# Peptides against a protein of PDB entry 9IZ0: the designs that were tried, part 35

Target 1, 345 residues: chain A of PDB entry 9IZ0
Amino acid sequence: ITCLGSNGHTYKQLVKGGNDDLRQDAVMEQVFEQVNGFLRSYRKTSQRNLSMRTYKVIPLALKTGVIEWVQDTIPLGEYLDSAHKVYHPKEWSLSTCRKLIAEKQMEDLETRLKVYDLVCRHYRPVFRHFFLESYADPVQWFTTQTNYARSTAVASVLGHVLGLGDRHGQNILIDKTSGEVIHIDLGIAFEQGKKLPVPECVPFRLTRDVVDGMGITGVEGVFRRCMEFTLETLRREEDSLLSVLEVLRYDPLFSWLISPLRRMKKQKMQLENFNQPESGNITTDASRDPKIQRNNVSGESEAERAILKVRQKLSSTLSVEASVGELIRIAQDPSYLALMFCGWS

## One batch from the design tools (peptide; made by RFdiffusion4, then SolubleMPNN)

Design b1_p10_2_s1 (from b1_p10_2, 5 letters changed)
Fold by OpenDDE base, seed 4:
Structure b1_p10_2_s1 (fold): chain B 345 residues (1-345), chain A 10 residues (1-10)
Amino acid sequence: as target 1 above (345 residues)
Amino acid sequence: LELAKKYYHL
């Protein structure tokens, strides 16, 4: 929809209807705004204008809300799919890569590593071209690439700390004006991504294309240092952050668990991304309700476990540098990426 | 690079 603001400007807005509870997105955006407060208060992060890019979410009902249409954005995955076709037209299609990974999903780690390496050799990184194509001015190119690395660093730390899941290329927008990343569809948090049909094994998305966008230094520069400063800020503000999360513990409307319906929807979307529609009427007789053992894990016990896990991620047992180094290592480890739905790009 | 470090706090 397009709304006329009281300022006389027209704003595009996305009305999201269906089975998605936008309350979780709205809450996560509020957490990001609080974290942005911490990042503004701390010298090392403030000097770099470090922030999590946010968008406005107005939940109107359990299944309906208005989302700010983030103008001048493109989904990372949409850009990458288009750019791979342009820059590497002789390489494998995204669908071919997905198929090969899927065919080995039930195999051992060694077999999955072999197919991941094979896919990586036939699907090379291209995200550097986003900055080269979009910015003819060298200063603008450098600024936007720097903003990308900074924004990705903040999002990576927050994504890890809050246990954000479902961080595929369609849930990461790139701002074409600033180069900043915008994370959308925040309905999988507090490590609930590990409960997906393809478990998320990485702390955040740091695939080869995500790194390629950082330019010649890759992770070894702006990105690493901005992760360090962000994590240092979050460790300093641990009690403040935990207090914000404790408010959510008592929110009867906030779900610390992925709903069975959302899990099934994500499962279906994962499977549909593997099946190109060969024209076959598979009437899925939806009549086998697997008796959902309602494990009566009180929502409170799940909130407590989630908050404890956030606290553990903010632990000062390791230096900031060591913690960030380990996170970057794990996020780039082929042994984890080979297990992911799309770990190669 | 040093100018970039100085102005962009890289």
Scores: peptide ipSAE 0.015, ipTM 0.433, DockQ to the pose 0.015; fails the geometry check
Fold by OpenDDE base, seed 2:
Structure b1_p10_2_s1 (fold): chain B 345 residues (1-345), chain A 10 residues (1-10)
Amino acid sequence: as target 1 above (345 residues)
Amino acid sequence: LELAKKYYHL
């Protein structure tokens, strides 16, 4: 839809209907705005303008709402699919790579690692080209690549701490003006990604293309240091962050568990993408909600476990540097990445 | 290097 604002400007908005609870997106955006407050208050993060990019979500009903259309963005996955065809036309197609990984999904770790390595040799990173294409001015190129590394660092720390799942290339937008990342579709949080048919075992998305976008330093520069400053800020504001999350414990509309419908939709999409390589937005109208009586007792126990897990991730038992080092290691580890869904690569 | 120092706050 297009809305006329009180300022006389026209705003495009996405009306999302279906089985996705936009209340969860709206709540996570509120948490990000609070975290952005902490990042502005701390000198090391404020001097670098560190923030999680947010978008406006207005839930109208349990399964319907209005989302801000983020102008001048492209999905990371859409850019990468196009760029791989342009820059590496002799390499394997994304469909071929996904097929080879999917065919070995039930095999042992050693077999899955061999296939993942084989795919990686035939599908090389290209995301550095986004910055080279978009910014002819060297100062603008350097600034936007720096903004990308900074925003990815903030999103990686928050994604780990809040246990954000479903971080595939279509749920990460790139702002073509600033180079910043915008995370969308926040309906899998608090480690519920581990309860998907193919469990999400990495703390955040740090694939080879995500690293290639950071330029020649990769993770060893702006990205690592900005992760450290972000985690240092969140550890200092632990009580403030936990207090924000405790409010969600008492929100009767918030779901600490991934819905059975969302699990089934993901499982169906995994099976359908195995049989047809075409990027069709299949709006499957699964209008049959069985009235599952939410046992309130199970919801409170899951909220408590989720908050406890956030507290554990903010623990000062390890240094900030050691904690960030381990997160970066795990997020890039082939032994975890080879176990991910074929659409994660 | 100078642009790096300015933006890295090194």
Scores: peptide ipSAE 0.010, ipTM 0.387, DockQ to the pose 0.015
Fold by OpenDDE base, seed 5:
Structure b1_p10_2_s1 (fold): chain B 345 residues (1-345), chain A 10 residues (1-10)
Amino acid sequence: as target 1 above (345 residues)
Amino acid sequence: LELAKKYYHL
């Protein structure tokens, strides 16, 4: 929809209805706004303008709400599919790569790793070209690439700490003006991604294309240092962050659990949306969700477990540098990436 | 070079 603001400007808004729990998005955006307050309070993070990019979510009912349309953005996955066809027209298609990974989804790690390495040799990174194409001025190019590495670092730390899942290329927007990342569809948090039919086993998205966008230094520069400063800030504000999450423990509207039906549907819709060329609102009539009595006792025990995991991720047992080093290692490890869902790659 | 100093804190 398009709304006229009291300032005379027109605002595009997305109205979602049916199956998406926009309350989880709204809550995660509130947590990000609090974290952005912490990042502004410290010199090391404030001097670098470190923030999680947010968008406005207004839940109107249990399954209906209004989302801000993030202007001047492109989904990372949409850019990568188009750019790969231009820069590597002799390499494999994204559909071929996904098919090969999907065919081996039930196989052992060794077989899945061999297929992942084969796909990687026939599908090379291209995301560096986003910055080269979009920014003819060298100062603008360098500034936007730096903003990308900074925003990706903040999102990677927060994504790990809050256990954000479903970080495929369609759920990560790139701002064409700033180069910053915007994470959308926050409906998988607190490690519920590990409960998907294909479990998520990486702390955040750090695929070859995500690294290629950081330029010649890759992860070894702005990205690593900004992850360190972000994690240092979150460790200092641990009690404040946990207090925000404790308020959500008693929110009867917040769902700490992804339903079995939603788990199956998310990965299925990811497969279906990649096999259809652009045509047609299939309103699949989901008019028969049986009233599963939410046993309130199950929600509270999951909230407590989620908060405990956040506390464990903020532990000072390892240095900030050691913790960030291990997160970067795991997020890039082919032995973990080869286990991911074929639509995630 | 001044941009590099500003961004890398060199």
Scores: peptide ipSAE 0.005, ipTM 0.390, DockQ to the pose 0.014
Fold by OpenDDE base, seed 1:
Structure b1_p10_2_s1 (fold): chain B 345 residues (1-345), chain A 10 residues (1-10)
Amino acid sequence: as target 1 above (345 residues)
Amino acid sequence: LELAKKYYHL
């Protein structure tokens, strides 16, 4: 929809209805606004203008609301699919790569690693070209690439701490003006991504293309240091962050759990949105519902476990540098990446 | 390099 603002300007807005809980998105955006307060108060993060990019969400009902249309953005996955066709026209298509990974989804780790390595050799990173094409001025190029690495670092730490899932290339926008990342569709949080039909095994998205966008230094430049400063800030503000999350424990509209129906629909829609219609009737016989015993774990016990898990991720048992080093290692480990959903790669 | 120092806050 397009709305006329009180300032006389027209604003494009996305109306989302029927299937998505916009209250989850609105709550996560409120948490990000509070975290942005902590990042502005701490010298090491404030000097670098570290922030999580936010967007406005107005829930109107249980599954209906209005989302701000973020102007001058492109989905990371949309850019990458287009750029791979331009820069590597002799390499495999994204659809071919996804098909090969999907065909091996039920195989052992060794087989899945061999297929992932094969796909990686036939589908090379291109995201560096976003900055080279979009910014002809060397200062603007360097600034936007730096902003990308900074915003990705904040989003990676915060995404790990809050257990954000469903971080595929369509749920990450790139701001074409600043180079910053905007995370959208926040309906998978507090490690509920591990409950998807294909479990999420990485702490955040750090694929080869995400690293390629950081330029020649990769993860060892701005990105690592900004992750360290962000984690240091979140550890310092642990009690403040946990207090914000405790308010959500008592929000009767907040869902700490992804519903079984939503779990099945998300990964199915991810498959359907990537099938342009080549006519092939694959009758997937949907007749084996594993009887998930509904253990009536109270919603309160799930909230308490989620908050405890946030506290554990903020633990000072390891140094900031060691914790960030381990997160970066796991997020790039082929043994975890090869286990991800084919639409995530 | 000087731009790097400025943006890196090294």
Scores: peptide ipSAE 0.012, ipTM 0.403, DockQ to the pose 0.015

Design b1_p10_2_s2 (from b1_p10_2, 6 letters changed)
Fold by OpenDDE base, seed 2:
Structure b1_p10_2_s2 (fold): chain B 345 residues (1-345), chain A 10 residues (1-10)
Amino acid sequence: as target 1 above (345 residues)
Amino acid sequence: DELAKKYLGL
């Protein structure tokens, strides 16, 4: 829809109707705004303008709401598929790579690693080209690539700490003006991604293309240092962050669990993305929501476990540098990436 | 519509 603002400007908005609860997204955006307050208060993060990019979410009903249309953005996955066809026209298609990984999903780790390595050899990173194409001015190129590395570092730390799942290339937008990342569809948090049919075992998305966008220094440049400063800020503000999350424990609208319906929908979408080339309207008439009698006792125990896990991730037992080093290592480990959904290539 | 489908994961 297009709305006229009180300022006389027209704004595009997305009306989302369907089985996804926008209350989760709205709450996670509120948590990000609080974290952005901490990042602005700390010298090491404020002097670098470190922030999680946010968007407006207005829940209207249990399954309906309005989302801000983020202008001048592209999904990372849409850019990468298009750019790969241009820069590597002799390499395998994303659909071919997905099929090969899917055909081996029930095989052992060694077989899955061999197929993942084979796919990686026939599908090379291209995300560096986003910055080279979009910015003719060298200062603008350097600034936008720096903003990308900074925003990806903030999102990676927050994504790990809050246990954000479903971080595929369609749920990450790139701002074409600033180079910053914008994370969307925040309905899988607090490690609920581990409960998906294909478990998410990485702390955040750090695939070869995500690293390729950081330029020649990769993770060892701006990215690592900005992760360190972000984690240092979150450790300093641990009690403040935990207090914000404790409010969610008592929010009757917040869901600490992935709904069985959302899990089944993600499973079906995963299976359908294995079996179809490019065409088919899916009207899923899902007219039977069983009244989930929320056993309140199960929700409180999941909230407590989630908050405890956030506290554990903020532990000062390891240095900031050691903690960030281990997170970067795990996020790039082929033994985890080869086990993930084929859309993580 | 196609952009809204991609954005919604529909």
Scores: peptide ipSAE 0.000, ipTM 0.404, DockQ to the pose 0.087
Fold by OpenDDE base, seed 5:
Structure b1_p10_2_s2 (fold): chain B 345 residues (1-345), chain A 10 residues (1-10)
Amino acid sequence: as target 1 above (345 residues)
Amino acid sequence: DELAKKYLGL
């Protein structure tokens, strides 16, 4: 829909009606607004304008709401599919790569690593070209690539700490004006990605194309240093962050568990990728909600476990540099990436 | 050099 504001400006908005609970997105956006307060208060993060990009979410009912339309954005996955066809027209298609990984999903780690390496040799990164195509001025090119590395670093630390899942290329938008990343569809949090039919084993998305967008320094420049400053800020503000999460523990509207419907939708998408090529928009009318008696006791115990995991990830047992170094290593490790869902890499 | 260090976060 398009709304006329009281200021005379027109605003495009997305009305979402369906089985996806927008209350989780709205709550995560509120947590990001609080974290952005901490990033503005700390000199090392404020002098670099470090922030998580946010969007407005207004839940109207249990399964209906309004989302801000983020202007001047493109999904990372949409850009990468188009750019790969242009820059590497002799390489394998994304559908061929996904098929080969999916066919080996039930095999041993050694077999999955061999197929992952084979796919990597026939599907090279292209995301560097986003900045080269979009910004003819060298100062704009450098500024937008720097903003990309900074925003990706903030999102990677927050994504790890809050245990954000489902970070596929369609759930990450790129701002075409600033180069910043915007994370959308936040309904898999607090490590519930590990409960998917193919478990998520990496702390955040740091695929070859995500690194390629950082330019010649890759992870060993702005990205690593901005992860360190973000984690240092979150460790300093641990009690403030935990206090925000404790308010959510008592919110009867917040779900600390992946919905059975969302788990089934992901399972169905994994099975359908074995059997048919490209057809858009299946509205699955799942009009039989079994009355799950919410045992309130199970929700509180899951919230407590989630908060304890956040506290553990903010632990000062390792230096900030050692913690960030290990997170970057694991997020790029082929032994973890080869275990991911075929749509991840 | 100092500007590049400030932008690179060095």
Scores: peptide ipSAE 0.005, ipTM 0.375, DockQ to the pose 0.015
Fold by OpenDDE base, seed 4:
Structure b1_p10_2_s2 (fold): chain B 345 residues (1-345), chain A 10 residues (1-10)
Amino acid sequence: as target 1 above (345 residues)
Amino acid sequence: DELAKKYLGL
């Protein structure tokens, strides 16, 4: 929809309806605004304008709401698919890569690693071109690439700490003006991504294309340092962050668990993204209801486990540098990336 | 909208 503001400006807004609860997105955006407060309070983070990019979410009902349309954005996955066709027209299609990974999904890790490596050889990174195409001025190019690395670092730390899942390339927007990342569809948090049919095994998305966007320094430049400063800030504000999450523990409207319906929907989308046919009618009879064992684990026990996991991720047992180093290592490890739905790009 | 589906993963 397009709304006329009281200021006479027109605002494009997205009306989301269906089976997705926007209350979780709205709550996660509120958590991000609190974290942005912490990042503004500390010199190391404030001097770099470190923030999680946020957007307005107005839940209207259980399954309906209005989302701010973030102007001048593109989904990372949309850009990458388009750019890959331009820069590597002789390489494999995204559909070919997805198919090969899917065909080996039930195989051993060694077989999956071989297929992942094969896909990686036939689908090279292209995300560096986003900055080269979008910014003719060298200062603007450098600024936007820096903003990308900074925003990706904040989102990576915060996404890890909060256990933000479903971080595929369609749920990460790139701002074409600032180069910043905007994470959308926040309905999978607190490690519930591990309960997806294809479990998320990485702490955050740090695929080859995500790294390629950081330029020649890759992860060892602005990204690593901004992750360190972000994690240092979150560790200092642990009690404040946990207090914000404790409020959610007592919110009867907040779901610490992925809803069975949302899980099934994400499952179907994962399967459909594997099964994009070249035009051929396959009637898949959707009538096999797997008996949902309602393990009534009390919502309190799940909230407590989630908060304990956040606390564990904020632990000072390792230095900030060591913790960030390990997170970066795991996020780039082929043994984890080969297990993902789209770990190669 | 197809654009809304694309942005929302719908």
Scores: peptide ipSAE 0.000, ipTM 0.413, DockQ to the pose 0.092
Fold by OpenDDE base, seed 1:
Structure b1_p10_2_s2 (fold): chain B 345 residues (1-345), chain A 10 residues (1-10)
Amino acid sequence: as target 1 above (345 residues)
Amino acid sequence: DELAKKYLGL
């Protein structure tokens, strides 16, 4: 929809309806605004203008709301699919790569690693070209690539700490003006991505293309240092962050669990990517309703476990540098990436 | 519309 503001400007807005609960997105955006307060208060982060890019979410009902349309953005996955066809027209299509990974989804780790390596050799990174194409001026190029590395570092630390899932290339927008990342569809948080039919095993998205966008230094320099400063800020403000999350513990509208409907929808989308329609009558006898054992794990016990995991991720047991080093290692490890859903690449 | 459906999972 397009709304006329009281200031005379027209605002494009997205009306979301159906099975998705926008209250989770709205709450996560509120947490990001509080974290942006901490990042502005700390010298090392404020001097670099470190922030999580946010968007406005207005929940109107249990499954309906209005989202701010982030202008001048493109989804990472849309850019990458288009750019790969231009820069590597002789390499495999994204659909071929996804098919090969999907066909091996039930195989052992060794087989999945061989397929992941094979796909990586036939589908090279292209995201560096976003900055080279979009910014003819060297100062704008350097500024936007720096903003990308900074915003990706903040989002990676926050994504790990808050346990954000479903970070595929369609849920990450790139701002065409600033080069900053905007994370959307925040309804999988507090490690609920591990409860998907294909579990999410990485702390955040650090695929080869995400690294390629950082330029020649890759994860070294701007990205690593901005992750360190962000984690240092969150460790300093641990009690403040936990206090914000404790308010959500008492919000009867906040779901600490992935909804059964959202889980089923993700499961169906994972299965539909296997079914090209070969016309074969499978009469699915609809008579096995799996008795969903409602294990009455109180919503309070899930909130407490989520907050405890946030506290554990903010622990000072390892240095900031050691913690960031381990996160970067795990996020890039082929043994974890090869286990991801075929749509993750 | 198709793009918005794809992002919303609708």
Scores: peptide ipSAE 0.000, ipTM 0.407, DockQ to the pose 0.094

